# Designs tried in a protein design run: peptides against a protein of PDB entry 3VZA. Part 12

Target 1, 98 residues: chain A of PDB entry 3VZA
Amino acid sequence: RVERLCKSKELFEERLGLEIRRIHNEQLQFIFRHIDHKDPDKPYMFTLSINEQGDYEVTSCTPPLDCISEFQLKVRETNNFSAFIANIRKAFTALSFK
Target 2, 62 residues: chain B of PDB entry 3VZA
Amino acid sequence: AAYVTQLYYKISRIDWDYEVEPARIKGIHYGPDIAQPINMDSSHHSRCFISDYLWSLVPTAW

## One batch from the design tools (peptide; made by RFdiffusion4, then SolubleMPNN)

Design b1_p9_5_s1 (from b1_p9_5 with L4F E9S)
Fold by OpenDDE base, seed 3:
Structure b1_p9_5_s1 (fold): chain B 98 residues (1-98), chain C 62 residues (1-62), chain A 9 residues (1-9)
Amino acid sequence: as target 1 above (98 residues)
Amino acid sequence: as target 2 above (62 residues)
Amino acid sequence: DNPFLPILS
């Protein structure tokens, strides 16, 4: 079971170009790569927590996204976590075409 | 590891086939209506193309 | 406790 779980994590990291880390103060860090085709290893990342009210809160975003506050509102309203992460990746992708 | 893999599934709705050769990207994407197979030869694509393709399977409608 | 249990629910 441990071997399968380790393999699963590695496959997701490589194929989705997404690394997920637990960091201090009970936060999750999401690190996207494979965004910029000219620089596949360039990281695009954000951190997420649950605030005192129990709501998802983006605590950092690098590089900054104009739409991140709207996405935070949308995920609180819909609880669609999958769409939340996918839309952030879509926004990072658009930003790479500058 | 179980926590992280569960989170990956919640995000992507993808289940991998762990019994195939390393160069084969095989699995199933579970959309809201019907499950769709994933089956591609990684040696024919860049890492960026593969990631873009897989993320394109994930709905962005709220 | 796990503050991200709602994410996994």
Scores: peptide ipSAE 0.232, ipTM 0.947, DockQ to the pose 0.172
Fold by OpenDDE base, seed 4:
Structure b1_p9_5_s1 (fold): chain B 98 residues (1-98), chain C 62 residues (1-62), chain A 9 residues (1-9)
Amino acid sequence: as target 1 above (98 residues)
Amino acid sequence: as target 2 above (62 residues)
Amino acid sequence: DNPFLPILS
């Protein structure tokens, strides 16, 4: 079985509705779509870095989430990156139901 | 794209089947205890439904 | 010097 890295990226982007970009100043940008069923292309995004202490740091969140600082604390404590991202998506989903 | 695909796996714990027809969403989700198959016909669902379903497989417990 | 190496590990 041949490794298909480019196809893999495309499949994840479409199926999870999550795009991941490396951006300036050594940050990662996470862009969620498919959150709002009435507007599937509406982006919900945050940026992430590793600070001088070596800890995950959310550097932006659009739209803002009240819980993002708590999630940052939790991921630092648990190192559960999967739960971190999944909880952010869950929070964005909840926010879409205004 | 090894970097980003590694990240996607770390996040989702999903491994896709890349040999199936484009309309078939097939793969394996590797949970903490047991692997679960994914097998959907994408033509029967909205993009939002598919994403919501797949994300529902990812535990949110810290 | 990948700053996100901890994410990938």
Scores: peptide ipSAE 0.218, ipTM 0.946, DockQ to the pose 0.180
Fold by OpenDDE base, seed 2:
Structure b1_p9_5_s1 (fold): chain B 98 residues (1-98), chain C 62 residues (1-62), chain A 9 residues (1-9)
Amino acid sequence: as target 1 above (98 residues)
Amino acid sequence: as target 2 above (62 residues)
Amino acid sequence: DNPFLPILS
């Protein structure tokens, strides 16, 4: 089972181009790759925590996204975490087209 | 690893088929209405295309 | 303590 879980993690990381890391102060770091087709390994990332009120809070976003605050509001309203992450990736993708 | 894989499923709603050859990307995406099979030959596509395609399966409607 | 447990719900 441990081997299966490790394999599962690796498959998700490679296929979705998304790495998820636990970092200090009870935060999650989401690192997207495979965004820029000309530079597939270029990372696009954000960090997330739960604040004192129990709400999702984006603590960093690199590169910055103008829409990130709105997405934070939306996920608090809907609790649709899947759409939250997918919309962030969509926004990063749009940003890569300069 | 258990936690992170649970989170990946929560995000993507994808369940992989772990019994196929490494070059085969096979699984099921569970949408709100229907389950959509995934079956790709990774050697036919770039990493970016594969990721873009898989993410396109994930609804962005709030 | 896992502060992100609600995400898995």
Scores: peptide ipSAE 0.214, ipTM 0.947, DockQ to the pose 0.168
Fold by OpenDDE base, seed 1:
Structure b1_p9_5_s1 (fold): chain B 98 residues (1-98), chain C 62 residues (1-62), chain A 9 residues (1-9)
Amino acid sequence: as target 1 above (98 residues)
Amino acid sequence: as target 2 above (62 residues)
Amino acid sequence: DNPFLPILS
């Protein structure tokens, strides 16, 4: 089971091009790769925390996204975490074409 | 770790088949209504294409 | 359903 869990993590990281790290101050860092087909290893990332009110809060976003504040509002309203992450990836993808 | 694996499932709703050969990307995506099988030969696609395809399975509607 | 719970527990 332990071996499977390690393999599972590696499969998700490679296939989704998404790395998830736990960082200081109870935050999660999401690192997207495989966004730019010309530079697959170029990272697009954001950090997320739960604020004192218990709401999702984006604490950083690199490169910056104009829509990130709207997405933060939407995830607070809907609690649809999956759509939240997927929409951020879509936004990063759009940005890579600039 | 079990925790990060749980998070990946929460995000993607994908469950992998861990018994297949490394070059085979096989699993199941559990959508809101129906489940869809995943079965790809990774040697036939770029890493970016594979990721784009898998993410296309994830609904973006709030 | 808080995705932080299992990781931060």
Scores: peptide ipSAE 0.218, ipTM 0.948, DockQ to the pose 0.819

Design b1_p9_5_s2 (from b1_p9_5, 3 letters changed)
Fold by OpenDDE base, seed 3:
Structure b1_p9_5_s2 (fold): chain B 98 residues (1-98), chain C 62 residues (1-62), chain A 9 residues (1-9)
Amino acid sequence: as target 1 above (98 residues)
Amino acid sequence: as target 2 above (62 residues)
Amino acid sequence: SNPFLPILS
């Protein structure tokens, strides 16, 4: 089972171009690659925590996104975590087209 | 690893076929209405194209 | 326990 889980993680990381890390202060870091077709290894990332009220909170975003505050509001309202992550990737993609 | 793979499924709704050759990207995407198969030859596409395609399967409607 | 358990719930 451990071998299968390791393989699963590797497949998701490569195919989605998304790495997920647990970091200090009880946060998750999401690192997107494969965003810029001219520079596939360039990272686009954000960190996420749950605040004292139990709400999702974006603690950093690099590069910054104008829409990130609105997305944080939307995920709190809808609890649609999948759409939250997908919309962030969509926004990073749009940003890569300078 | 169990935690992160559960999170990947919650995000993408994709279940991979782990029995196929490395060059074959095969799985199932579980959308809200109907499940759709994934079946790609990775040697025909860039890493960016593959990722863009898979993410295009994930609904962005809130 | 994991503080992000609600994400998976």
Scores: peptide ipSAE 0.185, ipTM 0.948, DockQ to the pose 0.172
Fold by OpenDDE base, seed 4:
Structure b1_p9_5_s2 (fold): chain B 98 residues (1-98), chain C 62 residues (1-62), chain A 9 residues (1-9)
Amino acid sequence: as target 1 above (98 residues)
Amino acid sequence: as target 2 above (62 residues)
Amino acid sequence: SNPFLPILS
């Protein structure tokens, strides 16, 4: 089972181009790659925490997204974490077409 | 690893087939209504195409 | 004390 879990993580990282890391101060860092077809390894990142109210809070976003605050509001309202992440990736993709 | 795997599933709703050859991207996407198979030959596609395709399976409706 | 339990639940 441990081997399966490790393999699963690697497959998701490669196939989705998404790495998830635990970072300081009880945050998660989401690192998207495979966004820019001209530079597949270029990272697009955001960090996420749970604030004192128990709500999702985006603590950083690189490169910045104008829509990130709206997405934070939406995920708090809907608890649709999947759509939250997918919409962020969609926004990063759009941003890559400068 | 279980935590991370659970999170990936929560995000993507994809369950991989771990028994196939490494070049075969095979699994199931569990959408809200119906499950759909995934079955790709990775050697025929770029990494970006594969990722874009898989993410296209994930609904963006809130 | 996993702060992201709500994400996984």
Scores: peptide ipSAE 0.193, ipTM 0.948, DockQ to the pose 0.178
Fold by OpenDDE base, seed 1:
Structure b1_p9_5_s2 (fold): chain B 98 residues (1-98), chain C 62 residues (1-62), chain A 9 residues (1-9)
Amino acid sequence: as target 1 above (98 residues)
Amino acid sequence: as target 2 above (62 residues)
Amino acid sequence: SNPFLPILS
């Protein structure tokens, strides 16, 4: 099972172009690649925490997204974490065409 | 690894077939209504296309 | 502890 879990992580990272890391102060870092077809390894990333009120909070976003505050509100309202991450990727994709 | 794979499933709702050859991307996407199979030859596509395609399966409606 | 338990629940 351990070997399968390791393989699973690798498959998700490569196929989704999404790396997830635990970082300091109990945060998760989400790193998207495969966004820019001309530069597939260029990272687009954000960090996420749970604040004292128990709500999702974006603590950084690189490059910055104008819509990130609205998405934070939406995920708090709906608790739809999947849509939250997918919409962020969509926004990064749009930004790559700037 | 168990923690992160749980996150990946929560995000993507994809379950991979781990017994196929490395170049074969095979699995199941569990949408809100019905499950859809995934079965593609990675050698026929760019990394960006593959990722874009898989993410297109994930609903963005809140 | 796991501060992201709510994500997994």
Scores: peptide ipSAE 0.192, ipTM 0.948, DockQ to the pose 0.171
Fold by OpenDDE base, seed 2:
Structure b1_p9_5_s2 (fold): chain B 98 residues (1-98), chain C 62 residues (1-62), chain A 9 residues (1-9)
Amino acid sequence: as target 1 above (98 residues)
Amino acid sequence: as target 2 above (62 residues)
Amino acid sequence: SNPFLPILS
Protein backbone atom coordinates (compact mmCIF):
# COMPACT_ATOMS: atom_id res chain seq x y z
CA ARG B 1 0.00 0.00 0.00
CA VAL B 2 2.78 2.41 0.85
CA GLU B 3 4.45 1.66 -2.45
CA ARG B 4 1.20 2.24 -4.28
CA LEU B 5 0.62 5.52 -2.51
CA CYS B 6 4.09 6.71 -3.34
CA LYS B 7 3.64 5.75 -6.95
CA SER B 8 0.29 7.47 -7.04
CA LYS B 9 1.79 10.68 -5.75
CA GLU B 10 4.52 10.59 -8.34
CA LEU B 11 2.08 9.91 -11.15
CA PHE B 12 -0.10 12.82 -10.14
CA GLU B 13 2.86 15.12 -9.81
CA GLU B 14 4.17 14.33 -13.25
CA ARG B 15 0.93 13.97 -15.14
CA LEU B 16 -0.90 16.92 -13.65
CA GLY B 17 2.22 18.97 -13.23
CA LEU B 18 1.09 19.70 -9.70
CA GLU B 19 3.10 19.25 -6.54
CA ILE B 20 1.47 19.62 -3.16
CA ARG B 21 3.54 20.30 -0.06
CA ARG B 22 2.77 20.73 3.57
CA ILE B 23 4.59 23.80 4.77
CA HIS B 24 5.01 25.65 8.02
CA ASN B 25 2.10 27.01 9.99
CA GLU B 26 -0.29 24.36 8.73
CA GLN B 27 -0.37 25.51 5.13
CA LEU B 28 -0.45 23.71 1.82
CA GLN B 29 1.69 24.83 -1.06
CA PHE B 30 0.51 24.06 -4.57
CA ILE B 31 3.18 24.18 -7.24
CA PHE B 32 2.12 24.02 -10.86
CA ARG B 33 4.51 23.18 -13.63
CA HIS B 34 3.86 22.35 -17.27
CA ILE B 35 2.08 25.68 -17.57
CA ASP B 36 4.34 27.43 -20.02
CA HIS B 37 4.97 25.21 -23.01
CA LYS B 38 8.12 27.16 -23.72
CA ASP B 39 9.36 26.61 -20.17
CA PRO B 40 7.66 23.52 -18.78
CA ASP B 41 9.57 23.48 -15.52
CA LYS B 42 8.75 27.06 -14.58
CA PRO B 43 6.78 26.94 -11.33
CA TYR B 44 3.54 28.74 -10.67
CA MET B 45 2.50 28.44 -7.08
CA PHE B 46 0.20 29.50 -4.30
CA THR B 47 -0.16 28.67 -0.63
CA LEU B 48 -3.37 27.98 1.20
CA SER B 49 -4.48 27.78 4.79
CA ILE B 50 -7.69 27.54 6.72
CA ASN B 51 -8.15 30.50 9.00
CA GLU B 52 -9.61 30.49 12.49
CA GLN B 53 -13.06 30.90 11.01
CA GLY B 54 -12.62 27.75 9.00
CA ASP B 55 -12.40 29.51 5.66
CA TYR B 56 -9.91 28.90 2.89
CA GLU B 57 -7.32 31.63 2.76
CA VAL B 58 -4.74 32.13 0.05
CA THR B 59 -1.61 33.24 1.84
CA SER B 60 0.61 33.74 -1.20
CA CYS B 61 0.50 33.51 -4.97
CA THR B 62 3.52 33.62 -7.25
CA PRO B 63 3.24 35.03 -9.78
CA PRO B 64 0.37 37.12 -8.47
CA LEU B 65 -3.07 36.65 -9.96
CA ASP B 66 -5.60 39.43 -10.08
CA CYS B 67 -8.36 36.86 -9.83
CA ILE B 68 -7.07 35.00 -6.80
CA SER B 69 -9.16 36.96 -4.31
CA GLU B 70 -12.27 36.29 -6.33
CA PHE B 71 -11.43 32.61 -6.49
CA GLN B 72 -10.98 32.56 -2.74
CA LEU B 73 -14.42 34.04 -2.40
CA LYS B 74 -15.90 31.55 -4.84
CA VAL B 75 -14.44 28.52 -3.12
CA ARG B 76 -15.75 29.76 0.20
CA GLU B 77 -19.19 30.13 -1.34
CA THR B 78 -19.28 26.88 -3.27
CA ASN B 79 -16.82 24.63 -1.47
CA ASN B 80 -15.85 23.45 -4.93
CA PHE B 81 -12.21 22.86 -4.22
CA SER B 82 -11.66 21.10 -7.51
CA ALA B 83 -12.89 24.07 -9.51
CA PHE B 84 -10.83 26.32 -7.28
CA ILE B 85 -7.57 24.59 -8.12
CA ALA B 86 -8.48 24.14 -11.78
CA ASN B 87 -9.39 27.80 -12.18
CA ILE B 88 -6.11 28.85 -10.62
CA ARG B 89 -4.27 26.67 -13.11
CA LYS B 90 -6.32 28.18 -15.91
CA ALA B 91 -5.41 31.64 -14.70
CA PHE B 92 -1.73 30.77 -14.51
CA THR B 93 -1.95 29.39 -18.01
CA ALA B 94 -3.49 32.60 -19.27
CA LEU B 95 -0.79 34.56 -17.53
CA SER B 96 1.90 32.57 -19.30
CA PHE B 97 0.57 33.90 -22.59
CA LYS B 98 2.02 37.35 -22.11
CA ALA C 1 1.11 9.94 1.07
CA ALA C 2 -2.43 8.80 1.72
CA TYR C 3 -3.51 12.32 2.48
CA VAL C 4 -1.95 13.85 -0.59
CA THR C 5 -3.27 11.19 -2.91
CA GLN C 6 -6.73 11.72 -1.49
CA LEU C 7 -6.29 15.39 -2.17
CA TYR C 8 -5.23 14.72 -5.74
CA TYR C 9 -8.36 12.71 -6.24
CA LYS C 10 -10.47 15.40 -4.66
CA ILE C 11 -8.99 17.87 -7.11
CA SER C 12 -8.81 15.89 -10.31
CA ARG C 13 -11.31 13.06 -9.82
CA ILE C 14 -8.81 10.84 -11.59
CA ASP C 15 -8.01 7.31 -10.56
CA TRP C 16 -4.94 5.83 -12.23
CA ASP C 17 -4.45 2.33 -13.47
CA TYR C 18 -1.25 1.32 -11.74
CA GLU C 19 -0.81 -2.00 -13.52
CA VAL C 20 0.02 -0.69 -16.98
CA GLU C 21 3.40 0.09 -18.45
CA PRO C 22 4.99 3.38 -17.44
CA ALA C 23 4.60 4.89 -20.88
CA ARG C 24 0.85 4.38 -20.76
CA ILE C 25 -1.25 6.99 -19.02
CA LYS C 26 -4.33 5.04 -18.18
CA GLY C 27 -7.05 5.77 -15.72
CA ILE C 28 -10.57 6.95 -15.19
CA HIS C 29 -11.87 10.46 -14.76
CA TYR C 30 -15.03 10.57 -12.73
CA GLY C 31 -17.09 13.44 -13.99
CA PRO C 32 -20.40 14.56 -12.59
CA ASP C 33 -22.34 12.60 -15.18
CA ILE C 34 -20.29 9.74 -16.53
CA ALA C 35 -16.89 8.22 -16.06
CA GLN C 36 -14.43 8.88 -18.84
CA PRO C 37 -11.54 6.55 -19.57
CA ILE C 38 -8.07 7.96 -19.93
CA ASN C 39 -5.71 6.07 -22.17
CA MET C 40 -2.74 7.87 -23.64
CA ASP C 41 0.67 6.97 -24.94
CA SER C 42 2.87 9.44 -23.11
CA SER C 43 5.62 9.10 -25.69
CA HIS C 44 3.37 10.73 -28.26
CA HIS C 45 2.84 13.94 -26.32
CA SER C 46 4.70 16.66 -24.48
CA ARG C 47 4.46 16.94 -20.74
CA CYS C 48 2.59 20.18 -21.12
CA PHE C 49 0.10 18.70 -23.53
CA ILE C 50 -0.56 15.79 -21.21
CA SER C 51 -1.11 18.06 -18.25
CA ASP C 52 -3.29 20.43 -20.23
CA TYR C 53 -5.37 17.55 -21.48
CA LEU C 54 -5.87 16.03 -18.07
CA TRP C 55 -6.76 19.37 -16.54
CA SER C 56 -9.23 19.94 -19.36
CA LEU C 57 -11.18 17.06 -17.88
CA VAL C 58 -11.66 18.97 -14.64
CA PRO C 59 -14.69 21.26 -14.67
CA THR C 60 -14.05 24.88 -13.85
CA ALA C 61 -17.68 25.77 -13.24
CA TRP C 62 -18.16 26.75 -9.64
CA SER A 1 -5.18 17.36 13.61
CA ASN A 2 -4.67 18.30 9.97
CA PRO A 3 -6.45 21.58 9.32
CA PHE A 4 -7.17 20.53 5.76
CA LEU A 5 -9.05 17.42 6.76
CA PRO A 6 -12.32 19.06 5.70
CA ILE A 7 -10.99 19.21 2.15
CA LEU A 8 -11.09 15.44 2.09
CA SER A 9 -14.67 15.21 3.31
Scores: peptide ipSAE 0.196, ipTM 0.948, DockQ to the pose 0.173

Design b1_p9_5_s3 (from b1_p9_5, 3 letters changed)
Fold by OpenDDE base, seed 1:
Structure b1_p9_5_s3 (fold): chain B 98 residues (1-98), chain C 62 residues (1-62), chain A 9 residues (1-9)
Amino acid sequence: as target 1 above (98 residues)
Amino acid sequence: as target 2 above (62 residues)
Amino acid sequence: ENPFLPILS
């Protein structure tokens, strides 16, 4: 089971191009790759925490996204975490074409 | 590892087939109503195409 | 306690 869990993590990281890290101050870092087809290893990332009110809060976003505040509002309203992450990836993808 | 794999499933709703050869991307995506099989030969596609395709399975409607 | 329990729940 432990071996499978490790393999599962590796498969998700490579196939989704998404790495998830626990970082200081009780935050999660989400690192997208495979965004720019000309530079597949270029990272697009954001960090997430749960604030004192119990709400999702984006604490950083690199490169910055104009839509990130709206997405933060939407995920608080809907609790649709999957759509939240997917929309961020879509926004990073759009940004890579600039 | 259990924590992060749970999170990946929460995000993607994908369950992989762990018994296939490394070059085969096989699994199931569980949508809101319909389960969709995934079955790709990774040697036929770029890493970016594979990721874009898999993410296209994930609904973006709030 | 896991601060991201709401994500996993």
Scores: peptide ipSAE 0.202, ipTM 0.947, DockQ to the pose 0.176
Fold by OpenDDE base, seed 5:
Structure b1_p9_5_s3 (fold): chain B 98 residues (1-98), chain C 62 residues (1-62), chain A 9 residues (1-9)
Amino acid sequence: as target 1 above (98 residues)
Amino acid sequence: as target 2 above (62 residues)
Amino acid sequence: ENPFLPILS
């Protein structure tokens, strides 16, 4: 079962181009790759925590996104975490076209 | 790894088929309406295309 | 407790 879980993680990382890491201060780091077709290994990333109120809080975003604060508000309102992550990826994709 | 795989499912709603050959990207996407199969030959596509395609399955409506 | 447990549940 552990072996299957490890394989699952690797499949998701490669196929979605999304790596998820636990980092200091009880945060999650989301690292998107495969965004820029001309530079598929270029990372686009953000970090997320749960604040003292229990709400999702984006603690960093690299490169910065104008829409990230709005998305944070939307995920707090809807609890649609899937749409939250997908919209961030869409925004990073749009940004990559410069 | 259990936590992260659960998170990947929460995000993507994809369940992989782990018994297929490495070159085959096979699974099921559980959308809000009807579950749809995923079945791709990875040798026919770039990594970026594959990722873009899979993410296109994920609704962005809030 | 993992603060992101609600995300995973």
Scores: peptide ipSAE 0.216, ipTM 0.948, DockQ to the pose 0.183
Fold by OpenDDE base, seed 3:
Structure b1_p9_5_s3 (fold): chain B 98 residues (1-98), chain C 62 residues (1-62), chain A 9 residues (1-9)
Amino acid sequence: as target 1 above (98 residues)
Amino acid sequence: as target 2 above (62 residues)
Amino acid sequence: ENPFLPILS
């Protein structure tokens, strides 16, 4: 089981170009790579927490996204976490084209 | 790694086939209606293309 | 208690 879980994590990290880390103060860090085809290793990242009200809250976004506040509102309204992450990646991709 | 693996599935809805050769990207994407197979030869594509393709399977409608 | 339990549910 441990071997399978380790292999699974490695496959997801490489194939999706997404690394997920647990960081201090009960936050998750999402690090996207493979965004810029000219610089595949360039990271695009954001951090996420649950605030005192129990709502998803983006605590940082690098580089910044104009749409991140709207996405935070949308995920709170819909609870569609998958669409939330996918839309952020889409926005980072658009940003990489300058 | 169980926690992060569960999170990857929640995000992507992809389940990999772990018994194939490393160069073969094989799995299943579970969309809202129909499950679709994934079957790629990674040696024929860039890392960025592969990631873009897989993310294109994930619906962005809220 | 895992604060991200709602994410996993």
Scores: peptide ipSAE 0.216, ipTM 0.948, DockQ to the pose 0.177
Fold by OpenDDE base, seed 4:
Structure b1_p9_5_s3 (fold): chain B 98 residues (1-98), chain C 62 residues (1-62), chain A 9 residues (1-9)
Amino acid sequence: as target 1 above (98 residues)
Amino acid sequence: as target 2 above (62 residues)
Amino acid sequence: ENPFLPILS
């Protein structure tokens, strides 16, 4: 099972181009790659925490997204975490076209 | 690893087939209504195309 | 306590 879990992580990272890391101060870092077809390894990332109220809070976003605050509001309202992450990737993709 | 795997599933709703050859991307995407199979040869596509395709399976409706 | 329990639930 441990071996399977490790393999699963590797497959998701490569196929989705998404790395998820636990970082300091009880945060999660989401790192997207495979966004820019001209530069597949270029990272697009954001960090996420749970604030004092127990709500999702985006603590950083690189490169910055104008829509990130709206998405934060939406995920708090709907608790649709999947759509939250997918919409962020969609926004990063749009940004990559400059 | 269990934690991150759970998170990947929560995000993507994809369950991989871990028994196929490395070049084969095979699994199941569980949509809100029905499950859809994933089965593609990675050697025929770029990494970006593969990722874009898989993410296209994930609904963006809130 | 897992601070991201809401994400996993």
Scores: peptide ipSAE 0.222, ipTM 0.948, DockQ to the pose 0.178

Design b1_p9_5_s4 (from b1_p9_5, 3 letters changed)
Fold by OpenDDE base, seed 3:
Structure b1_p9_5_s4 (fold): chain B 98 residues (1-98), chain C 62 residues (1-62), chain A 9 residues (1-9)
Amino acid sequence: as target 1 above (98 residues)
Amino acid sequence: as target 2 above (62 residues)
Amino acid sequence: KNPFLPILS
């Protein structure tokens, strides 16, 4: 089981170009790579927490996204976490085209 | 790694086939209606293309 | 406790 779980994590990291880390103050860090085809290793990242009210809260976004506040509102309304992450990646991709 | 693996599935709805050769990207994407197979030869594509393709399977409608 | 339990549920 441990072997399978380790292999699974490695496959997801490489194939999706997404690394997920637990960081201080009970936050998750999402690090996207493979966004810029001219610089595949360039990271695009954001951090996420659950605030005192129990709602998803984006605590940082690098580079910044104009749409991130709207996405935070949408995920709170719909609870569609998958669409939330996918839309952020889509926005980072658009940003990489300058 | 169980926690993060569960999170990857929640995000992507992809389940990999772990018994194939390393160069083969094989799995299943579970959409809201039907399941779709994934079957790629990674040696024929860039890392960026592969990631873009897989993310294109994930619905962005809220 | 796990603060991200709602994410996994």
Scores: peptide ipSAE 0.192, ipTM 0.948, DockQ to the pose 0.173
Fold by OpenDDE base, seed 4:
Structure b1_p9_5_s4 (fold): chain B 98 residues (1-98), chain C 62 residues (1-62), chain A 9 residues (1-9)
Amino acid sequence: as target 1 above (98 residues)
Amino acid sequence: as target 2 above (62 residues)
Amino acid sequence: KNPFLPILS
């Protein structure tokens, strides 16, 4: 099972182009790659925490997204984490076209 | 790894087939209503195309 | 304590 879990992580990272890391101060870092077809390894990332109220809080976003605050509001309202991440990727994709 | 794997599933709703050859991307995407099979030869596509395709399976409606 | 328990739940 441990081996399977490790393989699963690797498959998701490569196929989705998404790396998820635990970082300091109880945060998660989401790193998207495979966004820019001209530069597949270019990272697009954001960090996420749970604030004192227990709500999702985006603590950083690189490159910055104008829509990130709205998405944070939406995920708090709907608790649809999947849509939250997918919409961020969609926004990064749009940004990659300049 | 269990934690991150759970998170990947929560995000993508994809369950991979771990028994196929490395070049085969095979699995199941569990949508809100029905499940859809995933079965593609990775050697025929770029990494970006594959990722874009898989993410296209994930609904963006809140 | 798992601060991201709500994410996984």
Scores: peptide ipSAE 0.198, ipTM 0.948, DockQ to the pose 0.175
Fold by OpenDDE base, seed 1:
Structure b1_p9_5_s4 (fold): chain B 98 residues (1-98), chain C 62 residues (1-62), chain A 9 residues (1-9)
Amino acid sequence: as target 1 above (98 residues)
Amino acid sequence: as target 2 above (62 residues)
Amino acid sequence: KNPFLPILS
């Protein structure tokens, strides 16, 4: 089971192009790759925490996204975490075409 | 590792088939109503295409 | 504290 869990993590990282890291101050870092087809290893990332109110809070976003504040509001309203992450990836993808 | 794999499932709703050969991307995406099989030969696609395709399965409606 | 716990809740 432990071996399968490790393999599962590796499969998700490679196939989704998404790495998830636990970082200081109880935050999660989400690192997207495979965004720019001309530079597949170029990272697009954001960090996420749960604030004192218990709400999702984006603490950083690199490169910055104009829509990130709206997405933060939407995920707080809907609790649709899947759509939250997927929409961020879509926004990063759009940004890569600039 | 259990926590992160649970998070990946929460995000993607994908469950992989772990018994297939490494070049085969096989699994199931669980949508809101319909489960959709995934079955790709990774050697036929770029890493970016594969990721874009898999993410296209994830609904973006709030 | 495990940061995954609040997100998975």
Scores: peptide ipSAE 0.194, ipTM 0.948, DockQ to the pose 0.201
Fold by OpenDDE base, seed 5:
Structure b1_p9_5_s4 (fold): chain B 98 residues (1-98), chain C 62 residues (1-62), chain A 9 residues (1-9)
Amino acid sequence: as target 1 above (98 residues)
Amino acid sequence: as target 2 above (62 residues)
Amino acid sequence: KNPFLPILS
C-alpha cells in the first residue's frame, strides 16, 4: 500500500505538473511546472497556510499574480479548493504568454 | 504519501489506473455530472500538453 | 497537528 501511494504521488506530480511540499511554519508549497511549453521545467509556485481564524491564506506567490488576493477571497467564500488551484494554474498559464 | 495523494484527488478528482503499462495514462475523472475515462498514449504528447489536457478537465467555476 | 488536515478530509 505504501508502494502504491508512492507511485500515485509520482504519477500526479508528473502528469499534472504539480508538486506539493510541506514547508516551514506549517505551510504547503504548490509548485507548478509544464506551464510554459518553451520552458516546461520553469516553476510557478505559491505557498498556503491556515491562519489563526482558520482561513486559507496565500503567504507567497512567485511570480506574483494580480488575481491571487481575489482567489483567496473566493476560496474562503466557496470552499472550492479544486477551483482555487485550477484558477491559479490558469492565471500562471496566462502570465506565461507575457 | 497518503495525505498528499488525498490532496491530489481533492484538487483533480482523478483516480489513476495503476496496473497499466508506463506509457499509458489511464484513469477516471470524476466531474460534477458524469465520470469520464482518461486513456492516453503518453508517447504521442508532450508533458505540457498532457498536463494542460488533464487540468482542462478540472472545473474553474467557483 | 497538521493544520491542513481539514483540506484532506
Scores: peptide ipSAE 0.193, ipTM 0.948, DockQ to the pose 0.179

